# Designs tried in a protein design run: peptides against a protein of PDB entry 4A54. Part 19

Target 1, 94 residues: chain A of PDB entry 4A54
Amino acid sequence: MSVADFYGSNVEVLLNNDSKARGVITNFDSSNSILQLRLANDSTKSIVTKDIKDLRILPKNEIMPKNGTKSPSTNSTKLKSAETYSSKNKWSMD

## One batch from the design tools (peptide; aimed at target 1 L55)

Design b2_p18_7_s4 (made by RFdiffusion4, then SolubleMPNN; from b2_p18_7, 7 letters changed)
Fold by OpenDDE base, seed 3:
Structure b2_p18_7_s4 (fold): chain B 94 residues (1-94), chain A 18 residues (1-18)
Amino acid sequence: as target 1 above (94 residues)
Amino acid sequence: DELEKLTKLLKEAIEKEL
């Protein structure tokens, strides 16, 4: 198992100062011991592994809150119940 | 070393999700 096996994984990193970072693992620099995360704003954060206290993997379905896109207000368009007007078939007997 | 530390953290993270 290598760190590269986790490239593309969405993770939450807890740092020694109790701050948190969330992002996708894009790279690990073994020479400098730096983990690179792509953040929700498409920026890259470099984290020194010495500063990492804990790490968890986030499920794929958690839509990383893209910052500024207003949650489309689901305008609950009230589907007005189409009142089925029962057209009275007037059977004209001739 | 730091590589071993990170590898351990990642392994433990997988185990927590199982």
Scores: peptide ipSAE 0.567, ipTM 0.894, DockQ to the pose 0.099
OpenDDE base, seeds 1, 2, 4, 5: peptide ipSAE 0.547, 0.560, 0.566, 0.567; ipTM 0.890, 0.893, 0.895, 0.893; seed 4 fails the geometry check

Design b2_p18_8 (made by RFdiffusion4)
Pose (drawn by RFdiffusion4):
Structure b2_p18_8 (pose): chain A 94 residues (1-94), chain P 18 residues (1-18)
Amino acid sequence: as target 1 above (94 residues)
Amino acid sequence: EELEEEIAEKLEESKEEL
């Protein structure tokens, strides 16, 4: 498969200078082989791939925090509040 | 074109490891 399939993929890259960087890929140009990474900290970074010593794809979610749960639901509530409260599950023993 | 192919192979291998 080509890199177009991996566009938007979050991966980690080690450069020739033994430094590591990870971000979500946004673009790759064939003529110059230039890669733009959009990191989750709302920052954009353009890096030419020729400086890549090695590449690896990171695990999905839980990248920094370590847990042992399936986490089937995100259960996130950032911004947008309503007048209803929910704890654990809406239905139990059903 | 060669660099693109090498990068693609490395990404495929990393995907298979997962």

Design b2_p18_8_s1 (made by RFdiffusion4, then SolubleMPNN; from b2_p18_8, 8 letters changed)
Fold by OpenDDE base, seed 4:
Structure b2_p18_8_s1 (fold): chain B 94 residues (1-94), chain A 18 residues (1-18)
Amino acid sequence: as target 1 above (94 residues)
Amino acid sequence: SSLEEKLSKKLEESLKEL
């Protein structure tokens, strides 16, 4: 099995410095042994394989914390429909 | 490469744990 077989997998990588990175495997540079992860903020992190202490594939059900892009609360200003009181001027002819 | 093989093996082992 190759690293390419895991493209699209969400992984947690533990580095030798005890830092962690989480992201989706997007590429592997075989020439330089560099693993590329897409992070939750859509940035790319390159990790040298030598710096990897351990890794695990995350189950699909672990909701990557979507950085809650606060969907701009579209303040739907409820335009109060001004009830146009059509005063029917009934022209009473005397 | 030896590093690629190491990484692949780690991924394979992690897959078995899901």
Scores: peptide ipSAE 0.610, ipTM 0.909, DockQ to the pose 0.657
OpenDDE base, seeds 1, 2, 3, 5: peptide ipSAE 0.608, 0.604, 0.608, 0.609; ipTM 0.908, 0.908, 0.908, 0.908

Design b2_p18_8_s2 (made by RFdiffusion4, then SolubleMPNN; from b2_p18_8, 8 letters changed)
Fold by OpenDDE base, seed 2:
Formats: structure tokens, C-alpha cells, sequence
Structure b2_p18_8_s2 (fold): chain B 94 residues (1-94), chain A 18 residues (1-18)
């Protein structure tokens, strides 16, 4: 299986510094080994794979359809307010 | 790459645990 097979998956990434990031896998840069996540605020976070300690795929809360009406599956994953630990790692590429 | 393979394996493992 390739990383691309998991595009669109919602994941929690545990970094080597014990910080966490949550988002949807949008891309993987194979040349630089960089994982890209779309965060809850629609911003993109790039994570260097070597900095990843562990990763888990978050289950889609399947709202069990109650019996009756075809409510359109609006995948509004209410990402409840996971407190954005904004680790200001200002990666100054100078 | 080796890192890509490692990441793929972690993702696959996590999928099996769901």
C-alpha cells in the first residue's frame, strides 16, 4: 500500500517532540518525505516524516442512519474544538 | 524511499486497528 492510498483520511500525528497534529492527508512529497495535512481551519501543515513518532487514522463517526429518511450524508465531520496547540515553529528558511 | 515505506506501514497498521 502507498501513502497515496490514504489521501483523504483524517489522522492524528504524534511528533517526536510529543506535540500532536490532526488533519486530513492531502499530499505526500516523496522527494523530501514531507506529509501534508489540511487542518480544521483549512490551512495546510507540512510535517517531515522523520519527525513522526506515531500516527493513527481517526474513525469516521458513521452516524448510524436511523431507519427512515435518506438524509444526505453531509460529511460535516464536526471536528469538535481540538485546541490548536499552535506550536509556532517558525521554520525560518533563511 | 525508506521513510515513505515506514509511513505507509504505520498507516496500514493504523487502518487494521480501526
Amino acid sequence: as target 1 above (94 residues)
Amino acid sequence: SSLEKELSEKLEKSLKEL
Scores: peptide ipSAE 0.662, ipTM 0.922, DockQ to the pose 0.676
OpenDDE base, seeds 1, 3, 4, 5: peptide ipSAE 0.631, 0.657, 0.647, 0.657; ipTM 0.921, 0.923, 0.922, 0.923

Design b2_p18_8_s3 (made by RFdiffusion4, then SolubleMPNN; from b2_p18_8, 7 letters changed)
Fold by OpenDDE base, seed 5:
Structure b2_p18_8_s3 (fold): chain B 94 residues (1-94), chain A 18 residues (1-18)
Amino acid sequence: as target 1 above (94 residues)
Amino acid sequence: SELEEKLSKKLEESLKEL
């Protein structure tokens, strides 16, 4: 089984410094052994594998604290299509 | 890599605990 098999999984990572990170596994850099997590604020955290003490996969039903993704109110700024008033260049040849 | 193998094993073991 590879790390890529777990892409999209929610995980809690315990680091060697006893700090914790929670996020979705989005990528693994094999060249540098770096695990990438998408956090609840949509930012990405990179974790060096050697700094990982332990990890657990979180069950799907654990409500990640929905930071209320305020659906960006798509203020549909109706770009009023500026009707290009075709200024009729009245070529008055007088 | 050895580190990738260690990480994959930890993930696999964590999956079994669910």
Scores: peptide ipSAE 0.612, ipTM 0.910, DockQ to the pose 0.648
OpenDDE base, seeds 1, 2, 3, 4: peptide ipSAE 0.607, 0.608, 0.610, 0.611; ipTM 0.908, 0.909, 0.909, 0.910

Design b2_p18_8_s4 (made by RFdiffusion4, then SolubleMPNN; from b2_p18_8, 9 letters changed)
Fold by OpenDDE base, seed 3:
Structure b2_p18_8_s4 (fold): chain B 94 residues (1-94), chain A 18 residues (1-18)
Amino acid sequence: as target 1 above (94 residues)
Amino acid sequence: SELEKKLSKKLEESLKKL
């Protein structure tokens, strides 16, 4: 199999410095031996293959850590209901 | 390259463990 057969796979990469990266395999540069991952924040991380200690494919059901897109706190600005001051037109019929 | 083969092997081994 080629690395390209794994494009779109979600992986956890353990680096030689014991740091971890998680992302979807988007590309592999064969000339430079660079693995490209799309991270949860939609950024791209390039990893040199020589720096990879270990790698595991994550199950599809493993919810990619949704970068908590801070749900825009819809500050429900409660539009204070403009109290329609019903001006009671006192129709004084003379 | 040798590095590509190493990476491919790691991916294949990981796939077998799922």
Scores: peptide ipSAE 0.624, ipTM 0.916, DockQ to the pose 0.611
OpenDDE base, seeds 1, 2, 4, 5: peptide ipSAE 0.618, 0.615, 0.615, 0.623; ipTM 0.914, 0.914, 0.915, 0.915

## One batch from the design tools (peptide; aimed at target 1 F6 F28 D54 L55)

Design b2_p19_1 (made by RFdiffusion4)
Pose (drawn by RFdiffusion4):
Structure b2_p19_1 (pose): chain A 94 residues (1-94), chain P 19 residues (1-19)
Amino acid sequence: as target 1 above (94 residues)
Amino acid sequence: EELEEETEELKEAIEEELE
């Protein structure tokens, strides 16, 4: 597969200077081999790939926090509130 | 194992573009 399939992928990269950086890929130019990474902190960073010493793809979600649960639902409620409250599950023992 | 395979494929794809 080419890199176009990995565009938007969140991976970690170690540079020639033994520094590490991870972000979600946005672009790669073939002529110059230049990679733009859009990090989850609402920041954009352009880095030329020639400075890459090594590459690795990070696990999906739970990257920083460590847990042992399946987490089938995100259960997130950031912004947008309604007049209804829900706890654990809507239906139990059904 | 699937994630390691995908990491190797990504490295190979970038090395091909650098060549």

Design b2_p19_1_s1 (made by RFdiffusion4, then SolubleMPNN; from b2_p19_1, 7 letters changed)
Fold by OpenDDE base, seed 5:
Order: structure tokens, then C-alpha cells, then sequence
Structure b2_p19_1_s1 (fold): chain B 94 residues (1-94), chain A 19 residues (1-19)
């Protein structure tokens, strides 16, 4: 598996300086070994992988406190039940 | 357990790039 397989995963990163960062993996720069996280404030944090002491994937239900970006209300398209219009062919017998 | 396994796989993926 590649790091790209984990894009969209919510992770907690422990750095060598004992600081922690939480965010969603958005990108990985293989040339520079940089992991990019989108933080709760929608900013991007770049982390050099050599500075990572430990990492864990968080459950999907741990909603990063999204600042109130309104999830676009998925307009539940009411599947209007196709009213089968039974067109009664009234055969007028002349 | 599933998250632990996924975490391990992610760590392994990162380590492979550092080598």
C-alpha cells in the first residue's frame, strides 16, 4: 500500500518535539518526504516525516471539529414515486 | 483492531519511502 491509499484519513501525529497535530491527510510529497494535513481550521500543515515520532488513524466518527462549514444539505431528492398513470384507453365505440 | 492494523500499514508505507 502507498501513503496515497490513506488520503482522507483523520490522523493524530506525535512529533519528535512532543507536539501533536490532528488532521486529514490530503497529500504526500515523496520527493521531500512531506506529509500534508488539513487541520480543523482548514489550514494546511506540512510535516516532514523524519520529525514524526508516532502516528495513529482516528475513527471516522471523531469529527474533527469542523468549524461550522454547513455540510451542504444533501437535498434528499424525494424520489417521487413514479405515479404509474394508468392511462385508461377509453375506447369510444362509434 | 482494524484501526490499529491500518495505522501499522500507514507507518509501513511511510517507512518504505524513507529508505
Amino acid sequence: as target 1 above (94 residues)
Amino acid sequence: EELEELTKKLKEALEKILK
Scores: peptide ipSAE 0.584, ipTM 0.892, DockQ to the pose 0.786
OpenDDE base, seeds 1, 2, 3, 4: peptide ipSAE 0.563, 0.570, 0.581, 0.575; ipTM 0.891, 0.891, 0.891, 0.891; seed 2 fails the geometry check

Design b2_p19_1_s2 (made by RFdiffusion4, then SolubleMPNN; from b2_p19_1, 9 letters changed)
Fold by OpenDDE base, seed 5:
Order: structure tokens, then C-alpha cells, then sequence
Structure b2_p19_1_s2 (fold): chain B 94 residues (1-94), chain A 19 residues (1-19)
């Protein structure tokens, strides 16, 4: 498997300096060995893989605290029930 | 257990590139 198979996974990364980062894997630069994470604030953090001490994949249900980007309220387009106008064909008999 | 296995696979994938 490649790192690309894990794009979209939520991960916690422990760095060699004992700092932690949490985010979604968005990209991997194989030439420079850089892992890119999208953080909760929608910023991107680039991590050099040599600086990673440990890593774990988090469950999908661990909602990264999305800063409340208001899900665009899908305006439920009220399907106006097409009133079938039964046009009464008044056949005027002359 | 499934997440641990996936984590292991991700680590292995990263290690293969460093080598």
C-alpha cells in the first residue's frame, strides 16, 4: 500500500520534539518526504517524515472540531406539490 | 484492532519511502 491510500484519514502525529498534530492527510510529497495535514482550522501543516516519532489513525467518528462552518442549510426546496389543475374542458354544445 | 492494523500499514508505507 502507498501513503496515498490513506488520503482523507484523520491522524494524530507525535513529533520528535514531543509536540502533537492532528489532521486529515491531504497529500504526500515523495520527493521531499513531506506529509501534509489539513488541521481543524483549515490550515495546512507540512511535516517532514523524519520528524515523526509516532502516528495513529483516529476513528472516523472523532469529529475534528470543525470550526462551525455552517453547513450550507440545504434549503429544502419545498417541492410545491404540482397542483394538477384539472382544466375542466367545458364543451359548450352550440 | 482494525485501526491498529491500518496504522501499522501507514507506518510501513512511510518507512518504505525513507528507505
Amino acid sequence: as target 1 above (94 residues)
Amino acid sequence: KKLEELTKKLKEALEKILK
Scores: peptide ipSAE 0.589, ipTM 0.894, DockQ to the pose 0.726
OpenDDE base, seeds 1, 2, 3, 4: peptide ipSAE 0.577, 0.577, 0.587, 0.587; ipTM 0.893, 0.893, 0.893, 0.892

Design b2_p19_1_s3 (made by RFdiffusion4, then SolubleMPNN; from b2_p19_1, 7 letters changed)
Fold by OpenDDE base, seed 5:
Structure b2_p19_1_s3 (fold): chain B 94 residues (1-94), chain A 19 residues (1-19)
Amino acid sequence: as target 1 above (94 residues)
Amino acid sequence: KELEEKTKKLKEAIEKILK
């Protein structure tokens, strides 16, 4: 298993200086051991892996608050219960 | 538990490159 298998994952990274970064893994430079994260502001942060104290993968539902991108409100289209209009078959007396 | 396992695998993947 490679780091590339985790591209698109949202992670929280704790650095050796006790600072934290949150972002989506977009790339990993194996030659230089650099992890690239896309941050909430759509900028890219490069982190040297030797500076990582700890990391964790966040749940998919924790959408990084993109500044300004309104998550499309999934308009829960209330499935209007199709009122089955029982068409009263008026039996014509004829 | 699933996220913890995935996290562990990611850490292992990173550590393999650091060696």
Scores: peptide ipSAE 0.628, ipTM 0.908, DockQ to the pose 0.865
OpenDDE base, seeds 1, 2, 3, 4: peptide ipSAE 0.616, 0.616, 0.624, 0.613; ipTM 0.907, 0.906, 0.908, 0.907

Design b2_p19_1_s4 (made by RFdiffusion4, then SolubleMPNN; from b2_p19_1, 7 letters changed)
Fold by OpenDDE base, seed 5:
Structure b2_p19_1_s4 (fold): chain B 94 residues (1-94), chain A 19 residues (1-19)
Amino acid sequence: as target 1 above (94 residues)
Amino acid sequence: DELEKKTEELKKAIEKILK
């Protein structure tokens, strides 16, 4: 398993300096051992893995407090029930 | 816990690169 298998996961990272960061894993630079997180404010934080004291994956339902990006209202397309127009073929007998 | 298992897998994945 690679770090790439966890892209899109929401994580909490505890650093060696006791600071915490929360974000979605967007990338991992294997050459430099840098983990990239997208934060709630849509900024990117780069974390050197040697500075990580602990890490945990958060449940999907823990919505990172997106600052007010209105989830695009999925317009529930009201499936208008296809009114079966029974076209009564009125055969007018002449 | 599934999340705990995934967390450990992620930690292992990171550790493999540091080595």
Scores: peptide ipSAE 0.632, ipTM 0.907, DockQ to the pose 0.750
OpenDDE base, seeds 1, 2, 3, 4: peptide ipSAE 0.627, 0.614, 0.627, 0.621; ipTM 0.905, 0.904, 0.907, 0.906

Design b2_p19_2 (made by RFdiffusion4)
Pose (drawn by RFdiffusion4):
Structure b2_p19_2 (pose): chain A 94 residues (1-94), chain P 19 residues (1-19)
Amino acid sequence: as target 1 above (94 residues)
Amino acid sequence: DEHQKEIEEKLNESKEELE
């Protein structure tokens, strides 16, 4: 498969200078082989791929934190509050 | 063209290791 399929993929890259960087891919130009990475810290960074020593795809979610649970639901509530509260699950022993 | 092919191979291998 081509790189177009991996666009938007979050991966980690080690450069020729033994430094590591990871971000979500936004673009790759064939003529110049230039990669733009959009990192989750609301920052954009353009890096030419020729400086890549090696590449690897990072695990999905839980990249920094380490856990041993399936986590089937995100259970996130950032911003947007309502007048209803829910704990553990809406239905139990059903 | 060669660097593009090497990148594609490395990405495909990394995907296979994850599967």

Design b2_p19_2_s1 (made by RFdiffusion4, then SolubleMPNN; from b2_p19_2, 7 letters changed)
Fold by OpenDDE base, seed 4:
Structure b2_p19_2_s1 (fold): chain B 94 residues (1-94), chain A 19 residues (1-19)
Amino acid sequence: as target 1 above (94 residues)
Amino acid sequence: SELIKKLEEKLNESLEELK
């Protein structure tokens, strides 16, 4: 199969510098031999094919390590409902 | 390109390992 047949596949790429990248294959530039991966943080990483030492396709069930983007605990600032005490000025006419 | 062929080979090999 061609590289394009693997678009959408989740892969782990081992680079020649022993670093690893994991992401979904989104594009391949055949002219420059550049593989593009979408990473877990939705960023795109471009990898030159010559720098690839090894590559494996990850099974669909392999939970991409959710980069625990610590969902910023939106401190739901409990908007204290300012009870607007409507001071009904009862104007007592005597 | 020899590089492209090598990449395709790795991808195809990896696919076979998943079967």
Scores: peptide ipSAE 0.623, ipTM 0.911, DockQ to the pose 0.646
OpenDDE base, seeds 1, 2, 3, 5: peptide ipSAE 0.584, 0.308, 0.300, 0.308; ipTM 0.900, 0.816, 0.817, 0.822; seed 2 fails the geometry check

Design b2_p19_2_s2 (made by RFdiffusion4, then SolubleMPNN; from b2_p19_2, 11 letters changed)
Fold by OpenDDE base, seed 2:
Structure b2_p19_2_s2 (fold): chain B 94 residues (1-94), chain A 19 residues (1-19)
Amino acid sequence: as target 1 above (94 residues)
Amino acid sequence: SSLIEELEKKLNKSLEEQK
């Protein structure tokens, strides 16, 4: 698979200096050999490929701290229960 | 480039390790 096939993958990158970065692969600059990661804070980190010692794809179940996309507060529009207008049929028996 | 191939190798290896 090409690098582009891994776009959207959550990865842990181990750098040659033994530092780690975690993020989603958003882009790869082939001309400069730069891997771009979107970090948990929605910032972008550019990593030069030569500085990558190792890489691990994180399982989908590892919850990257999703920046709390505010779950759209489903404004539970309390569907006000349709007040059953009891139409009192006033049967006036005359 | 050799760097791209190395990156692809690392990615593919990691993918295989996750299966």
Scores: peptide ipSAE 0.624, ipTM 0.908, DockQ to the pose 0.685
OpenDDE base, seeds 1, 3, 4, 5: peptide ipSAE 0.621, 0.623, 0.623, 0.624; ipTM 0.907, 0.907, 0.907, 0.908

Design b2_p19_2_s4 (made by RFdiffusion4, then SolubleMPNN; from b2_p19_2, 9 letters changed)
Fold by OpenDDE base, seed 4:
Structure b2_p19_2_s4 (fold): chain B 94 residues (1-94), chain A 19 residues (1-19)
Amino acid sequence: as target 1 above (94 residues)
Amino acid sequence: SDLIKKLEEKLNKSLEELK
């Protein structure tokens, strides 16, 4: 199979510097031999093929480590219920 | 390119390991 046949595959790439990258193969630049991965944070990482020590395809059921996107602490802006003090103007008709 | 062939080989090997 060609590299293009693996587009959409989730892979773990071990680099020559012993760092690892995990992501979905989105593109391959054949002219420059650059593999592009979409990471869990939706960023794109470009990897030069010569820097790849090893590669494995991850099974579909392997939960991509959810980069703990710190759920932006939705600062629950406590909607201060503006108690509209309806000042009932009691018109005392004396 | 030899590099492309090597990458394809790694991918194909990994695919076979997954089956």
Scores: peptide ipSAE 0.652, ipTM 0.921, DockQ to the pose 0.641
OpenDDE base, seeds 1, 2, 3, 5: peptide ipSAE 0.649, 0.649, 0.650, 0.650; ipTM 0.921, 0.920, 0.921, 0.921

Design b2_p19_3 (made by RFdiffusion4)
Pose (drawn by RFdiffusion4):
Structure b2_p19_3 (pose): chain A 94 residues (1-94), chain P 19 residues (1-19)
Amino acid sequence: as target 1 above (94 residues)
Amino acid sequence: TEEHIEELEEKLNESFEEM
């Protein structure tokens, strides 16, 4: 597979200077081999790949927090509120 | 430049297979 398939992928990269950085890939140019990473902190960063010492793809979700649950639903409610409240599950013992 | 691209592709494929 080419890198185009891995565009938008969130990975971590260690540079030649033993520094680590991780972000979601946005682009890669073949002629110059230049990678743009869009990090989840609403920041963009352009880094030339020649400075990569090594590369690794990070686990999906739960990257920073550690947990042992399946988490089948995100159960997120940021912004947009309605007049209805839900706890645990809408249906129980059904 | 082509060799650096191939090495990058290999590392990505290996890291994907480990998942």

Design b2_p19_3_s1 (made by RFdiffusion4, then SolubleMPNN; from b2_p19_3, 7 letters changed)
Fold by OpenDDE base, seed 5:
Structure b2_p19_3_s1 (fold): chain B 94 residues (1-94), chain A 19 residues (1-19)
Amino acid sequence: as target 1 above (94 residues)
Amino acid sequence: MKELIEELEKKLNESYEKL
């Protein structure tokens, strides 16, 4: 299979510096030999293929800890428009 | 460059066969 056949696969990549990256394969730039992974934080990591020591496809049942995107409760603080109580200055007509 | 692509494809295919 080609690299493109693995788009959407969840992988663990071991780099030559012994660091690891986990993410979904989203793209491959064949001209520059760059593999793109979407990480658990929805960021994209670009990896030069030459820096890949090893890789494994993760089984679908591996519960990636869903980073519970706690949907930031958009506390839509409804800025209750402070009703500017128009202080009726009762201009006393003297 | 072609060699690096072939190596990546090999690693992916070998990993797929182990699943």
Scores: peptide ipSAE 0.661, ipTM 0.920, DockQ to the pose 0.668
OpenDDE base, seeds 1, 2, 3, 4: peptide ipSAE 0.654, 0.660, 0.660, 0.660; ipTM 0.919, 0.920, 0.920, 0.920

Design b2_p19_3_s2 (made by RFdiffusion4, then SolubleMPNN; from b2_p19_3, 6 letters changed)
Fold by OpenDDE base, seed 3:
Structure b2_p19_3_s2 (fold): chain B 94 residues (1-94), chain A 19 residues (1-19)
Amino acid sequence: as target 1 above (94 residues)
Amino acid sequence: MEEHIKELEEKLNKSYKEL
C-alpha cells in the first residue's frame, strides 16, 4: 500500500532522537518527504521521513486520549425542591 | 528521496500486518 492508503490512521511515530509523536496521518508531501500528523490538540506536526526511526499504527478502538477536556463538572444544581404549598382551602360550610 | 518514501511505506505496511 502507498502512504496515502494510511490517511486517517492513528499512528505512534518514534523519531531518531527517541522522541515520540502520536496523531492521525492527514497528509504526505512526497516532494519533500514530509509526513503530517494531526495531534490530539488539533495542531499539525510535520515530520521529515528520514527522521522516523519506527512507527506503529494504533487500532481504532484505542480511545485517543482526548485532551482532558475537563468534562465540565455539571454542577448538579440541586434543584431546590419547590415546596408545593398545598393551600388546603378548608371550605367552612358554615 | 524515493528510498525514504519506500522505507516509510515499508514501515507502514509492516505495522499494518502486525494489527
Scores: peptide ipSAE 0.667, ipTM 0.919, DockQ to the pose 0.699
OpenDDE base, seeds 1, 2, 4, 5: peptide ipSAE 0.654, 0.665, 0.666, 0.666; ipTM 0.918, 0.919, 0.919, 0.919

Design b2_p19_3_s3 (made by RFdiffusion4, then SolubleMPNN; from b2_p19_3, 8 letters changed)
Fold by OpenDDE base, seed 3:
Structure b2_p19_3_s3 (fold): chain B 94 residues (1-94), chain A 19 residues (1-19)
Amino acid sequence: as target 1 above (94 residues)
Amino acid sequence: MDEHIKKLEKKLNESYEKL
């Protein structure tokens, strides 16, 4: 397969300087040998192919760590049990 | 084809086969 067949894939790239980049492959410039990744912050990182030491594709189900949006602790609001006031229908038979 | 492009394609294909 060509590089273009992997557009939209989430990848982890290890660079020759031992830094890592993680993002979605959005474009490849074959003339300049530049791989473009969209990062988790929606920024684009351009990587020269010669600087790539290693690369792996990440499975789709790996939830990209969204930026630390604290999962709102769903405060389980204890549903106060609505006390069913049983209206005693005192039908006075006269 | 640039040798670097072939190397990238090889790594992508090898990674894909391991999924």
Scores: peptide ipSAE 0.659, ipTM 0.917, DockQ to the pose 0.670
OpenDDE base, seeds 1, 2, 4, 5: peptide ipSAE 0.655, 0.653, 0.655, 0.655; ipTM 0.917, 0.917, 0.917, 0.917

Design b2_p19_3_s4 (made by RFdiffusion4, then SolubleMPNN; from b2_p19_3, 9 letters changed)
Fold by OpenDDE base, seed 2:
Structure b2_p19_3_s4 (fold): chain B 94 residues (1-94), chain A 19 residues (1-19)
Amino acid sequence: as target 1 above (94 residues)
Amino acid sequence: MKELIEKLEKKLNEEYEKL
């Protein structure tokens, strides 16, 4: 599978400096070999692939902080009801 | 650059096979 097949996967990345980052894979820049993670605080972390020592995919059952995706309130644009102009057909009885 | 992509893909696939 390609890196793109793993978009939306929750991962733990161990960096060469022994720091860890945990987040959802949101993008991969193939030109620069940069992996983008969305963190628990909704920030984005860019990680250069060369700096990755190890990577683990986290099982779906690990409580991702429910960032309550506020379902975008479908602003139901109330289509203004076209006022049915009742054209008074004045039938002039000539 | 290609080598780094292949390395990342390898790691992801290896982890996927463990799930």
Scores: peptide ipSAE 0.618, ipTM 0.907, DockQ to the pose 0.735
OpenDDE base, seeds 1, 3, 4, 5: peptide ipSAE 0.617, 0.617, 0.616, 0.618; ipTM 0.907, 0.907, 0.907, 0.907

Design b2_p19_4 (made by RFdiffusion4)
Pose (drawn by RFdiffusion4):
Structure b2_p19_4 (pose): chain A 94 residues (1-94), chain P 19 residues (1-19)
Amino acid sequence: as target 1 above (94 residues)
Amino acid sequence: EEELEEETEELKEAIEEEE
C-alpha cells in the first residue's frame, strides 16, 4: 500500500541524529518527499523524510500511560455538562 | 503486535519505493 493509506497515522520516527519524534501524519509530497506531522499538542511540524533513519507505528491509545484493561468505552466527559450523573454502568445485573 | 509489525514494514517499503 502507498503512504496515502497511512496519512493521519500516528507513528514514531528516529532521525539520522539519533533523536526520536512521534506525531500524526498529515501529508507527503512525492517530488520532494516532505512529511507534515500534526502532534496531539495542537502543534504542526513539517519534516523532510530524507532525514529519517527509521520509522515505526505506535500502539493505538494508551501510548504514554500503561494499563492492562480492555477499556471498551472511553468514558470521557470533557466540557459539556448536563444535569444527570452516571456511575460505573447505567444497568447492572441485567 | 504481529499485525502492527507488518504494517510498519509495509510503510517503510512504501516510502523507499516513492524516494

Design b2_p19_4_s1 (made by RFdiffusion4, then SolubleMPNN; from b2_p19_4, 7 letters changed)
Fold by OpenDDE base, seed 5:
Structure b2_p19_4_s1 (fold): chain B 94 residues (1-94), chain A 19 residues (1-19)
Amino acid sequence: as target 1 above (94 residues)
Amino acid sequence: KEELEKKTKELKEALEKEL
C-alpha cells in the first residue's frame, strides 16, 4: 500500500518533540518525505516524516474538535417589553 | 478498533518505505 491510499484519513501524529497534531491527510510529498495534514482550522500543516514518533488513524466519527467558534451567545437580551397594560378603566357613568 | 489498528500499521509501513 502507498501513503496515498490513506488520503482523507483523520490522524493523530505524535512528533519527536512530544507535540501532537491532528488532521486529515491531504497529500504526501515523496521527494521530501513530507506529510500534509489539513487541520481543524482549515490550515495545512506539513510534517517531515522523520519527525514523526508515532501516529494513529482516528475513527471517522471522531469529530475533529472544530475550534468551536463559540457561537456568539446571542445574549437574547429579553427586552422585557414592558407591556404597559393601559387598564383603561372606562368608568361607565351610571 | 482492530480495523483502525490494522490501517494504522499499514500507514506506518507505507511511510517507512518512503524513508
Scores: peptide ipSAE 0.672, ipTM 0.922, DockQ to the pose 0.691
OpenDDE base, seeds 1, 2, 3, 4: peptide ipSAE 0.639, 0.651, 0.647, 0.667; ipTM 0.921, 0.921, 0.921, 0.922; seed 1 fails the geometry check

Design b2_p19_4_s2 (made by RFdiffusion4, then SolubleMPNN; from b2_p19_4, 7 letters changed)
Fold by OpenDDE base, seed 5:
Structure b2_p19_4_s2 (fold): chain B 94 residues (1-94), chain A 19 residues (1-19)
Amino acid sequence: as target 1 above (94 residues)
Amino acid sequence: MEELEKKTKELKEAIKKEL
């Protein structure tokens, strides 16, 4: 089994400095010992394996928090139903 | 052992082997 078998997996990486990175494994450079992650913002983070304290694979359903562009709440402007005042036709007596 | 834990272990081992 190779690291390439895990490409596309979502992972959380804990670094030696206690910082965390989350992303999808896109590449592993064995020559330079670099793990590459695609982050939620579509940027690539290169992590030197010696700086990794721990890592875990996340469930597929843990959607990387898409920076939820708040769907603009369509303020349903309640169209005030214009009450059409029925003008009383004054029947002129002839 | 949870499937994800197993896969995580396998990934860690794969990294170590390719280093």
Scores: peptide ipSAE 0.687, ipTM 0.927, DockQ to the pose 0.589
OpenDDE base, seeds 1, 2, 3, 4: peptide ipSAE 0.682, 0.679, 0.681, 0.681; ipTM 0.927, 0.927, 0.927, 0.927

